Peptides against a protein of PDB entry 6A30. Designs and how they scored, part 70

Target 1, 150 residues: chain A of PDB entry 6A30
Amino acid sequence: AQDADNVLQPIMDLLDSNLTLFAKICEKTVLKRVLKELWKLVMNTMERTIVLPPLTDQTMIGTLLRKHGKGLEKGRVKLPSHSDGTQMIFNAAKELGQLSKLKDHMVREEAKSLTPKQCAVVELALDTIKQYFHAGGVGLKKTFLEKSPD

## One batch from the design tools (peptide; made by RFdiffusion4, then SolubleMPNN)

Design b2_p19_4_s1 (from b2_p19_4, 16 letters changed)
Fold by OpenDDE base, seed 5:
Structure b2_p19_4_s1 (fold): chain B 150 residues (1-150), chain A 19 residues (1-19)
Amino acid sequence: as target 1 above (150 residues)
Amino acid sequence: SLSQLVLEKLKPQIQSLFS
């Protein structure tokens, strides 16, 4: 459990920062696209972590996620105003484009052999993240989530 | 645990984003 939490912490930090921003400025369909890109980013980052030694996992996840996350502080998120709405949408579209490009530069790592304990930690973390992204059916579709690497 | 927090707190929050 503690190991799973250690894996999840950097991921949740990334998700909270990015989703809070995009949820405020994006319409629902754009937000779903953002979620899909973030999901793929998370999965690719986790795959890389599986290949690395356990002692560096937390640090490596955090570093990789921060590198690929724009790290925009919540405090910089302006409340949507009628006058700023159009500009905010354009900025969001720009960020979406950058995120997609960044994702494409992420190389999938081949998983090494894991101990049963490591497998359990990874599976628990993945299940939790899948549930988060699915959000009771209103988020990403299960079929999309199941197509992602395990 | 953080996992529990995700399931009980953050999951409803993200649901509200799509309501």
Scores: peptide ipSAE 0.073, ipTM 0.675, DockQ to the pose 0.066
Fold by OpenDDE base, seed 4:
Parts: structure tokens; C-alpha cells; sequence
Structure b2_p19_4_s1 (fold): chain B 150 residues (1-150), chain A 19 residues (1-19)
């Protein structure tokens, strides 16, 4: 449990900060799309983290996630004052583009064998993240989440 | 635990974004 928490903390920090940001600039439908991209980013980040450094290295995980988080922030599009819905969608789409680019820059490494303990930690972390993204059904659909790599 | 915190705090937060 503690190890899972160590893995989750940086991820949740990233998600919390970015979701707050995107919620300000995205209408509901676009926000769902943003969530999908964030989900993919998180999955990719976890994959990379599992393959390269030890999962228990919170510092490394945090560094990776912060790097990606900063990348997202750098791609942030500011909304003009009194922006209409069309402009918000445009800006949100632009942000999604930046997010997608960031995701694509994440290099996948070869799968690394994990100990049973590490597997359990990853599974717990994934389940928690899935629940977070699903958000009782108002977030991402379970079917979408289940198609993501475990 | 953080997992519990996610379920209790962050999940509702996401829900609120879509309400």
C-alpha cells in the first residue's frame, strides 16, 4: 500500500494540477477528450517508469511526471477575456494538440520483468487511477479505461 | 492511504467538473 501511494502521489499531483487547468478552458465534451489524452499520458508515463527506474523511486517518478507536467504547462493556451464557447473549444483543442505531442514524445521502452510485489503495486495503482478517471461514470467510460495497457 | 484519498477527494472533484 505504501509503495502504491508513493507511485500514485506524483501522478495524482500531475492530474490534479492539469485537470484543474483544463477544466477552466474546456467545455464538458472537450474536457472528456482531454481526460482521454491525460489517461494515455499517465499510462505511458507509468510504463516508462516501470521499465526504467525502480517503481519505488518516488523521486524519479516525480521528476518524470513533473517534466511532463511542465511540458503541458508550456503548451497552455490562455483564454481571452470574455471568451465565447467557440474560442474556448479552439483553445482546448490547441491544448489537446500539445498534450498529444507530449505523449508522443514519451518513448516506450521494452517491458521489464517485475517482482510479484511490484506487480501488486502497479495493479493497485492502476486500479486507483482507473477509478479516478472513471469518476463514477461521469469521467471516462470503463470500456475505454480497460482498453488501456496494464 | 493515498488511494483512499483519491477515492474520497479527487474522484468527487472530477465528478464536479462534469456536473
Amino acid sequence: as target 1 above (150 residues)
Amino acid sequence: SLSQLVLEKLKPQIQSLFS
Scores: peptide ipSAE 0.081, ipTM 0.690, DockQ to the pose 0.069
Fold by OpenDDE base, seed 1:
Structure b2_p19_4_s1 (fold): chain B 150 residues (1-150), chain A 19 residues (1-19)
Amino acid sequence: as target 1 above (150 residues)
Amino acid sequence: SLSQLVLEKLKPQIQSLFS
């Protein structure tokens, strides 16, 4: 649905930008760990977003993610092209740390129960994100994704 | 839809990153 697309767009933009970088500099096992941390971040972001009023959700998330994304991009540009693998991993971890601050900067509004419509939107969004992270079995394990709190 | 785009385009891209 269009509502699910609106929720997913900022998240997909964030993931696409960062995963491309991490895939270039990380070996497979490290990349999986990065994906797990990103998954947690996405879940936390969604949890906070769904509590917000529907009219302000997209704008608030988009603004927040854009602001933090710009900060991350600035950090990405500073990566030395000739650094060794250890230094690149360190820099990637540092960037991931900056991304994780997104959780702390999100204003937690008063928790309210979701309407059936909101639940349906969240469910659809979650299914899409799970498929993204699973990536046909090469990404995160389906069992790990299913154990994540909704 | 964006969901469909993720499934058709982004999923293969992620798979290629792990190949």
Scores: peptide ipSAE 0.075, ipTM 0.682, DockQ to the pose 0.072
Fold by OpenDDE base, seed 3:
Structure b2_p19_4_s1 (fold): chain B 150 residues (1-150), chain A 19 residues (1-19)
Amino acid sequence: as target 1 above (150 residues)
Amino acid sequence: SLSQLVLEKLKPQIQSLFS
């Protein structure tokens, strides 16, 4: 449980910081698209955390995730204009795109076998994240989530 | 735990956005 929380913390910080703002400025269809991109980002982040040395990777990934989240104020009282909102979405998409290329800048190690403990932690973390993105059926579909790489 | 936070706080927030 504690190990799973350690894996989830950076991810939850990113999601909590960004989703509230996106929900305010996006239509439902656009928000679904944003959630799909965030899902991909989360999966890629978890993959890197598993494959690379845990402590160094978590610190680096956490720093990168926080850096990309800083530009978005979830608690903004004033709604941006349509033009401002569009530009914010564009900037956020650009930042997400840059983060997805992180693997190109990191030394990719060969996939290592996980210990039973590590497998249990990953399984718990994945289940939690899937539940988050599914959001009781109003978020991403289970079929979509199950097709994503674990 | 963070898992509990997701289930009790963040998940309902997302649900409200799509209601």
Scores: peptide ipSAE 0.077, ipTM 0.689, DockQ to the pose 0.068

Design b2_p19_4_s2 (from b2_p19_4, 10 letters changed)
Fold by OpenDDE base, seed 2:
Formats: sequence, structure tokens, C-alpha cells
Structure b2_p19_4_s2 (fold): chain B 150 residues (1-150), chain A 19 residues (1-19)
Amino acid sequence: as target 1 above (150 residues)
Amino acid sequence: SLAEEVLKLLKPKVEELLA
């Protein structure tokens, strides 16, 4: 459980900060579309993250994510006016885009099968992320999350 | 629209991960 939290917390913090902005600005249909794209992005990032590194490396990845998240938080331009909504979205999208850089750190290790412990961590992580994106029914549908090819 | 701009920014990143 602690290992899963270490991996997820930086991602969740980043998502919470950016999705809160999107939820305020976007219409519901638009928000759902954005969430679907983010879901794919997160799943693809995690797939690459989980397959290659051992759990110890996942902790390191979590640390790296946290470091990047802190850097992005400091660089978050709180645009003061509604007129700057486009710029705010641009900044948020840029921040979310930093998740893609995580794959570059993982490719250097040889791909191996997950141990039972690693599988348990992954399952817990996936469940947590699914619940987050479902958001009590106001986010993505459970059927979409469960049937996602990602 | 704002939605279109968001998608334009996100899609390349998703595609990068899928490649």
C-alpha cells in the first residue's frame, strides 16, 4: 500500500491541480473528452513505468515525479484574469505533458515480468486511478474505465 | 474554442506515449 501511494501521490497531485482548473473552465462534455485523453495518457505512462523498473525504482520514479511536480507548481503562472484562460489551459496542459517524460527514465532498464508484490501494487494503483477518473459518477463511466484497452 | 486548444495540446503527448 505504501509503495502504491509513493507511486501515485505525485501523479494525483498533478492531476488534481490541473483538472480542478479544467473543471471550472470546461463544459461537462468537453471535460469528459479531456478526461478520456488524460486517462489514456496516464495509463500509457504507467504501463511503461510498471513493466521495466522494480518497486524500488518505482519509488524513485515517484520521487522524480514529485520533483517535477514541485518544479511545475513553482512555474505555475496563476493567470489573474478570465481573459487569460487560454494561457492557463496552456500551462496546465504543459504541466500534464511532463508526465510523458517519465518514460524516458524507464526505457533504460531491461523489461521483466512483475513479481506478485509488484502486481499487487499495480492493481491497487489502477483501482485508485480508476476511482479518481470516475469521480463518484461525475467523471468517466466505470464501464469505460474497465473496458479501456489501455 | 478553449476545448479545442486543450485537445491540441494534449493529443500530441498522448500520441507520443502510444508511439
Scores: peptide ipSAE 0.024, ipTM 0.606, DockQ to the pose 0.086
Fold by OpenDDE base, seed 4:
Structure b2_p19_4_s2 (fold): chain B 150 residues (1-150), chain A 19 residues (1-19)
Amino acid sequence: as target 1 above (150 residues)
Amino acid sequence: SLAEEVLKLLKPKVEELLA
């Protein structure tokens, strides 16, 4: 559980603030699409992260995510103006887009079979992320999350 | 819309990850 939290926390920190903003500003259908893309992004990022040697990757990913998340205010910020909101969401999108850079830092080492411990961490992480994206029913449908090939 | 612009920004990144 602790290992899963350590892996997920940087991603969750990045997502939490940005998705909250998106939820406020985006039309429902667009929001769903954004969430689907983010789901894919997160799943692919995690997959790559887990395949990498555990020691260097966690710190590196954490550092990268922190670097990109430094400007993100955690929490429900009431946007004072529409213009400010637009700029914020744009910035948030840019920051989320930087998650793609994680792949460049992830050297695909040989597909080492995950140890049972690593598998358990991954499973727990996946469940947590699914729950997050479901967001109590206001996010992605459980059926989508379960059936997604990611 | 703003949301559509966000999608435009994110989609290429996701696709890049999937490639």
Scores: peptide ipSAE 0.031, ipTM 0.642, DockQ to the pose 0.087
Fold by OpenDDE base, seed 5:
Structure b2_p19_4_s2 (fold): chain B 150 residues (1-150), chain A 19 residues (1-19)
Amino acid sequence: as target 1 above (150 residues)
Amino acid sequence: SLAEEVLKLLKPKVEELLA
């Protein structure tokens, strides 16, 4: 539990600061969209951080968080600035489809690389993040969070 | 959109924190 908290705390601090502001200034529909995209971003980033390195020990999670700030190539997701509401829906659906496929890959790679202890930490971390994004029912729906690739 | 701009700003920070 403490290890999970240590890993999540910086992210949670960032999210709390920004999302609190967004909740105040954004319309509900806009906020939901932001939350959904942030959820995807967090999940994808966690996947890369946890699954890609052979997490042999707890110290690697901390070290990985320090070193690899450099090499993520700016995949310029050219978000087309003027995409139609229809295009946004299509993109969202496409992204959701990609996330479901990613889940299957994550499960297989995670099983190979994580110790039981590390798996427990990841599960706890995921639960914490889900709870955060759900925000007592104000945030994302549980059904969305559960269908998201864990 | 505002959402896209926000995400552009947050993405590098989240990646940095999780990396």
Scores: peptide ipSAE 0.039, ipTM 0.604, DockQ to the pose 0.108; fails the geometry check
Fold by OpenDDE base, seed 3:
Structure b2_p19_4_s2 (fold): chain B 150 residues (1-150), chain A 19 residues (1-19)
Amino acid sequence: as target 1 above (150 residues)
Amino acid sequence: SLAEEVLKLLKPKVEELLA
């Protein structure tokens, strides 16, 4: 549980900050598409964090996620202006996109089997993330999340 | 729209991460 929390907390902070803004600005159809892409992104990032990299890479991922999460104030109910809001959302999207650069710093390893402990952490993390993205029915459908190839 | 532009910006980066 603690291991799962350590991995999930930075991700949750990032998602909470960025998705709140996106939910306010994006049209419903576009928002769903964005959520689907973010779902894949989060799953891939989590896989790399838990399964693939050495400790150094895990720390780097955590640092990167925290850095990007701080870019947005969670509590902004109202955008100061359309122009300001536009810039903010573009910055958020850019920051999320920069997560791809982490791949260049990751140690390339072949797929390996997980220990029972690692499996338990992954399962717990998956349930938590699925619940988050479902968001009580407002977000992604459970059927989509369960059938995701990630 | 703004949302579409954001999606266009984000999608390639996400795909790159997933590749």
Scores: peptide ipSAE 0.022, ipTM 0.593, DockQ to the pose 0.050

Design b2_p19_4_s3 (from b2_p19_4, 13 letters changed)
Fold by OpenDDE base, seed 3:
Order: sequence, then structure tokens, then C-alpha cells
Structure b2_p19_4_s3 (fold): chain B 150 residues (1-150), chain A 19 residues (1-19)
Amino acid sequence: as target 1 above (150 residues)
Amino acid sequence: SLSQQVAELLKPKVEELFK
């Protein structure tokens, strides 16, 4: 449980910050699309964090999260014009794309079978994140969350 | 767990963002 909490806390902080920003900038239809992309990102990040040794992944996630988080604090939220919002989404997508390249570097280690402890942490983390993204029915559909690759 | 408590606290906030 403590290990799951240590993995989830940085992710939840990131999600809270990003969702707040996107909710202000995006229309409802765009926001749903952004949530789907964030879900994929979280699943990929969690998979890497649990499959790879916890210490190296926390530092890498922490570095990635710090790089993303520092950009959010400084901007006096001038409501970006529609053009500015599109550019911010594009920049966010580009940054997420760079995270996908990180996948190619990390995939080289042979898929070691998760230990029973790691499996338990994954299951707990997945359930927590699914509940978060479902958000009482206003977020992503349960069917989408269950069909998404872990 | 702390993660569950955080999720429960964030859930209403996320719901508010989608209203």
C-alpha cells in the first residue's frame, strides 16, 4: 500500500494540475480527447514505474513532472486566445510525444515477470486511477478504461 | 490508503471541472 501511494502521489499531482489547466482552455469535446491521451500517458508511466526498479523511475518521473510543473506555475492565466490554447495543446502533445521516445529507451529491458508484490501494487494503482478518470461518470467511460491496455 | 484518500478528494474537483 505504501509503495502504491508513493507511485500514485506524483501522478495525481500532475493530473490535478493539468486537468485544471485543460478544463479552463478546452471545450468539452476537446477536453474528453485530452483526457484519453492523459489516460494513455498515465498507464504507460505507471507500467514503467512498476516494471522498472522503483528508484530510477521515481527520479525520472520526478524530473519529467518537475519539467512540466514548472511551466504551469509562472503564467498569470491570461485566458489564452483560441490560438494560444491550440498552441498550448500542441506543445503539451509534443512533450507527451517526447515521453513516447523515452519508452523506446526503456523497452530494451526484457519484460521481467512482475513479482506478486508488484502485481498487487499495479492492481491497486490501476483501480485508483480508473476511479479518478471516471470521476463519477462525467469523465471517461468505464468501458473505455477497462479496454485500455494496462 | 493515502492514494485512495487523494483520489476521493480529487474526484469532486474533477467533477466540477466537467460541469
Scores: peptide ipSAE 0.019, ipTM 0.581, DockQ to the pose 0.070
Fold by OpenDDE base, seed 4:
Structure b2_p19_4_s3 (fold): chain B 150 residues (1-150), chain A 19 residues (1-19)
Amino acid sequence: as target 1 above (150 residues)
Amino acid sequence: SLSQQVAELLKPKVEELFK
């Protein structure tokens, strides 16, 4: 449980920050699409976080996620209230693009099989994240969430 | 767990985004 919390906390912080931003700059349909991409990012980040060595994983990833989240927050305040819808979408896409780069800044470790403990952490974390993204049915569809690898 | 608590806090926010 603690390990799952350690993995999820930085991700949740990122999601909180980004979703707030995207909610303001995206139409509903665009937002759903953004959420799908965020879902992928979360899955990739979680996978990398768990695979990385314990000494570097949380600190490094957490720092990256926090740095990125803070960067997005700074970007939020710069968006004019009276911006063109197309520009809003463009900005959202740009921000999403920056998010996708987050994983590129992570040190790639050799793909290793997860220990049983790590698998349990992943499963717990994944379930929690799925619940979050599903959001009682108003978020991402269960069918989409279940297609994502754990 | 903390993660569950965070998820519970975020769930309503996500719901509000789609209302």
Scores: peptide ipSAE 0.019, ipTM 0.581, DockQ to the pose 0.081
Fold by OpenDDE base, seed 5:
Structure b2_p19_4_s3 (fold): chain B 150 residues (1-150), chain A 19 residues (1-19)
Amino acid sequence: as target 1 above (150 residues)
Amino acid sequence: SLSQQVAELLKPKVEELFK
């Protein structure tokens, strides 16, 4: 349980911050697309975190999230002028596109056989995140969430 | 768990973002 919380907390913080920002600047259709890319990023991050030894996990999640989050500095959400908002959306989309490409280039390290404990943590974390992204039916469709590699 | 509680608290917020 504590291990699951350690993995989920940084992810939830990232998701909350990014979704709040994107909801302010994106049209609904664009927001849904961004959400799909964030879902893929989260799944990839979780997969890497679980396969890597626990001690490097916090640092790697933090580093991966920081490397991808560094472009979205927390502070200056000035309500971007319409032009600034469009540029921010474009930059965010570009960053997300690069993340998607990175996923394709990231050699699926052979899924080392997860221990039963690691499997339980992953399943719990995935269920929680799926529920978050589904958001009572207003978020991502269940069919999309289920296509994510278990 | 704490993470589940956080997720439950965030769910309404996410719903609000999609309205």
Scores: peptide ipSAE 0.019, ipTM 0.587, DockQ to the pose 0.068
Fold by OpenDDE base, seed 1:
Structure b2_p19_4_s3 (fold): chain B 150 residues (1-150), chain A 19 residues (1-19)
Amino acid sequence: as target 1 above (150 residues)
Amino acid sequence: SLSQQVAELLKPKVEELFK
């Protein structure tokens, strides 16, 4: 439980910070697509963090984000300030592109190699994240979350 | 757990994003 909490906290902070901006600038259908991509990214990031535990999970996530995208620090994307709507969309698209690049560079760890402890952490983390993304039925569908190949 | 508490706190906010 404690390990799951350590892994999830920086991820949840990242999601909370970025989704607010995306919700303002995107239509519902576009936002749903963005959430699907973020879900995949979160799964990959979580898997790496659990399989390769650093001294601090926040440091690992922060380091990964910094390596693959400028303006990303400690698991949070820097949001544009004092920009018009067009510039905000451009910056958001750029950030989304950086996240996609991060996903592509994430090496999937083999689930078969996970220890029983790692499996337990993954299961607990997945339940929490699924609850977040489902958001009482208004977010991503349970069927999508449960059948995700990531 | 802390993660569950955070998820429950954020759930209403996420719901608002989809209204």
Scores: peptide ipSAE 0.018, ipTM 0.568, DockQ to the pose 0.073

Design b2_p19_4_s4 (from b2_p19_4, 11 letters changed)
Fold by OpenDDE base, seed 1:
Structure b2_p19_4_s4 (fold): chain B 150 residues (1-150), chain A 19 residues (1-19)
Amino acid sequence: as target 1 above (150 residues)
Amino acid sequence: SLAEEVAKKLKPKVEELFK
């Protein structure tokens, strides 16, 4: 449980910050697509964080984000301030591109190689994240979330 | 857990984003 909390906290902070911006500038259908990509990214990031023996889970996530994108720090994307709508969209698109690049560089770890402890952490983390992304039915469909490979 | 508490707080916010 504690390990799951350590993994989830920086991820949830990242999601909260980014979704707030995207919700303001994107139509619902576009936002749904963005959310699907974020889901995939979160799964990959979480898998790496759990499998690797980091000093701290937050540090690992922060390091991964910094390696693949400028303006990303400690699991949070830097949001533009004092910009017009066009510039905000441009910056958001740039950030999304960085996230996509991060996803592409993330090597999926073999789930069958996970220890029982790692599996338990993943299961607990997945339940929490699925609840977040489903958001009472207004977010991603359960069928999509359940088909996501662990 | 802390994660569950955070998720409970964030869920209403996410719901608002999709209204």
Scores: peptide ipSAE 0.045, ipTM 0.629, DockQ to the pose 0.073
Fold by OpenDDE base, seed 2:
Structure b2_p19_4_s4 (fold): chain B 150 residues (1-150), chain A 19 residues (1-19)
Amino acid sequence: as target 1 above (150 residues)
Amino acid sequence: SLAEEVAKKLKPKVEELFK
């Protein structure tokens, strides 16, 4: 449980930050698309985080996620109060592109099979994240969440 | 767990975003 918390906490912090940011510029359909991309990112990040060597790597990934999150905040184009929808979508796409870079960074590590202990940690973390993304049915569909991109 | 507590805090925010 503690291991799952260690993996999940930085991810959840990043998700909260990003969702808050995107909520300002995205309408509902765009926000759903953002959630799908974040879901993929989370899945890949979790897989890499747990497969990588224990304490130092979790810290490294946490640091990476925090750095990326801060980068998103700093890199956020302050939209004019009267920016049109097109500009808002463009800015959202730009931010999603930055998240994709984080994904690519995580993929560079060799995928290893998880030990039973690591699998248990992943399962626990995934259950929590799935609940988050599903958000009582308002968020992503359960069927989508069960179709792991990994 | 801490993760569950965080999820409980974030879930309402996510739900609000989709209203």
Scores: peptide ipSAE 0.052, ipTM 0.639, DockQ to the pose 0.078
Fold by OpenDDE base, seed 3:
Structure b2_p19_4_s4 (fold): chain B 150 residues (1-150), chain A 19 residues (1-19)
Amino acid sequence: as target 1 above (150 residues)
Amino acid sequence: SLAEEVAKKLKPKVEELFK
C-alpha cells in the first residue's frame, strides 16, 4: 500500500493540475481527447516506475512530472484568451511528449513476469487510477479503461 | 491509504469539471 501511495501521489497531483486547466480552456470533445492522452501517459509512467524501476528512470520521471505540474496552476481566476489557451495546450503537449519518450527507452523483456510484490502494487494502483479517470461515469468509459495496456 | 484519500478528494472535483 505504501509503495502504491508513493507512485500515485505525484501522478494525482499532476492530473489535478492538468484537468483543472484543460477543463477551463477546452471544449468537451477536445477535453475527452486530452483525457485519453493523459490516461496513456499515466499508464506508461506507472509501468516504467513499477514494472521497470531503475532508479535513474524513476528520478527522471519524478523530475519531469514535477516540472510539468508546476507549469499548470489550479484555480486560475483569469481565463486565458483563445490564442493563449492554444499556446498553453501546445506547451503542455510538448512537455507530455517528453514523458512519452521514456517508453522508447524502456528495455522490456518479451516474457517478463512481475514479482508478487509488483503485482500487488500494480493491482492497487490500477484500481485507484481507473476510479479517478472514470469519475462516476462522466470521465472515460470503463470499457476504454479496461482495454488500455498497463 | 494516502492515494485513496487523494482519489476520493479528486473524484468529485473531476465530476464537477465535466458537468
Scores: peptide ipSAE 0.044, ipTM 0.636, DockQ to the pose 0.069
Fold by OpenDDE base, seed 5:
Structure b2_p19_4_s4 (fold): chain B 150 residues (1-150), chain A 19 residues (1-19)
Amino acid sequence: as target 1 above (150 residues)
Amino acid sequence: SLAEEVAKKLKPKVEELFK
């Protein structure tokens, strides 16, 4: 349980911050696309981190998520004036492009054999994150979430 | 767990963002 919390907390913090930012600057369709890319990023990060020794997990998740999140300025989201809104949309589109490129460069590591403990942590974390992304049906579709690598 | 509790709190927020 504690191991699952250690993995989930940084991810949830990142997701909350990024989704809040993008929700303010993006149209709904763009937001859905961003959410899909974030989901893939999270899944890949979890897969890589959980296979690594527990002592490096928090640092590695934080480093991986920060390395990919560095382009998203910690949201001083000023309420965009119309001109500021256009620049923010442009920046959001640029970030979306970077996420897409990241997806293409994220090589699926071969499924290493997980210990029963690691499997339990992964299953718990995945269930929680799936519930978050589904958000009662207003977020991502269940069919999309189930196609993600377990 | 703490993470599950945080997730439960974030769910309605995410729902609001997509309305």
Scores: peptide ipSAE 0.046, ipTM 0.634, DockQ to the pose 0.069

Design b2_p19_5_s1 (from b2_p19_5, 10 letters changed)
Fold by OpenDDE base, seed 2:
Structure b2_p19_5_s1 (fold): chain B 150 residues (1-150), chain A 19 residues (1-19)
Amino acid sequence: as target 1 above (150 residues)
Amino acid sequence: SASQQRIKELTEKLKKARE
């Protein structure tokens, strides 16, 4: 459980900084769309990270996301106090784009086998991420999350 | 867990933001 938490912390830090803003500025359908895109991005990024041969540590996902998250925070556009909603959406989209860069920099090679311990950590992490994206019902539907490939 | 606590906190924040 602690290992899963360590993996998830960078993801949650990144998402926490953005989702609150998205919830404020997005209409319900737009918010759902944003969450769906984030979900796909996170899942695909995790999949690639697990498969990457150079990464052997079960916390590898967290490490990569932490590095990217730190870069994102440094590059985060400070919204002017008097910025309109359009500018806020644009800036939020830019932040999402930076997360996408992490995915693009990951190259899939031959699939590696995970130890039972690593599998357990991944499973727990995935379950937690699903809960995170569901957000007590204000986020994505459970049915969508369960049907989404991971 | 710490992650579960963060999920709860986020959920509450999102609920408030959507009100």
Scores: peptide ipSAE 0.211, ipTM 0.773, DockQ to the pose 0.789
Fold by OpenDDE base, seed 5:
Structure b2_p19_5_s1 (fold): chain B 150 residues (1-150), chain A 19 residues (1-19)
Amino acid sequence: as target 1 above (150 residues)
Amino acid sequence: SASQQRIKELTEKLKKARE
């Protein structure tokens, strides 16, 4: 459990600030689309990174996401005026485009065998991140999360 | 766990943001 928490901490730190911002500035359908793209990116990145032991490299997920999220306001959610909100959405969309490009440039690594301990950590991490994206029902639907490739 | 607590906190923040 502690290992899973350590793996998830960097990504959760990044997502907390950004998701809160997106929730404030985005219309419901736009927010849902943003969440779906972030989910896909996170899952893809985790899948590719986990294949490469040691799991400590999972901190790279947060680093990779941060490198492409530099244009997103980190942590200061001021309620933007309507005009400011539009600009923020545009900037956020631009950043999402950059994240998508990152996904496309990531080399698919061959699946390496994980130890039982590593498998348990991954499973716990995946369950936790699904709960995170569901966010008590205000985020993504469970059906979407369960159908996504793990 | 710490992660579960963060999920709870995020959930509350998101609920407030969507009100």
Scores: peptide ipSAE 0.192, ipTM 0.756, DockQ to the pose 0.844
Fold by OpenDDE base, seed 1:
Structure b2_p19_5_s1 (fold): chain B 150 residues (1-150), chain A 19 residues (1-19)
Amino acid sequence: as target 1 above (150 residues)
Amino acid sequence: SASQQRIKELTEKLKKARE
């Protein structure tokens, strides 16, 4: 459990900072779309992280999230006027696009078989992330999360 | 767990934001 928490902490830090803002400024349908894209991004990132050796994983995710998160911290804009909200969404989309490009550059290292302990950590992490994105019913539907390939 | 507590906190924040 502690290992899963350690793996998820950087992701949660990024998501917490952005989701609260998005929840305030986005309509329900827009918010759901944003959450779906974030879900895909997180799943893709986790898939790659699990394949990478444990020592590089936390540092790499932390570095990636820190590099991209610094861009968002600078964007702690004042109470967004309607125009500011659109620009924030655009900037967030741009950042998400950059993360997608990073996907193409991450060399698929040889998929090492996960140990039973690593599998247990991954399963716990996935369950936690699903709960995070469901957010007590205000986020994504459970059916969507369960049908998404892990 | 720490993550579960954080999820609860986020859930409450999101609920409040959608009011």
Scores: peptide ipSAE 0.181, ipTM 0.748, DockQ to the pose 0.800
Fold by OpenDDE base, seed 4:
Structure b2_p19_5_s1 (fold): chain B 150 residues (1-150), chain A 19 residues (1-19)
Amino acid sequence: as target 1 above (150 residues)
Amino acid sequence: SASQQRIKELTEKLKKARE
């Protein structure tokens, strides 16, 4: 549990700052869409951090932004300010780059599987992140989070 | 846990922000 907490600190810091802001500036449907995109970014960042240790923070961020930023542009999201919303997500994604700190806690040798302990930490971390994104019902639906590939 | 507590706090903040 303590290890999971330590791993999640960067994510929690990002979520605390950005989700509150998004909740204030976005209407309900826009907020939901933003949260979905952030969820994807978080999941992909975690995956890359765990699976691809040699990637630099900038490389991970750049790849995530290129992959998911395109999806965001295609979304019919009525943001109060379209440019600002995209930029905010971009900035949030940059901050998510700090998730690379997960590497410090989950150092995996190349071609080796995670230890059972590391797997348990990851699972706990994922559950916690799901709770963050659900946010007591004001965030994403449980069904969406549960169907997301782990 | 510390994370669970932060989730609760965030949840309340978000609820308040949506009121």
Scores: peptide ipSAE 0.210, ipTM 0.771, DockQ to the pose 0.740

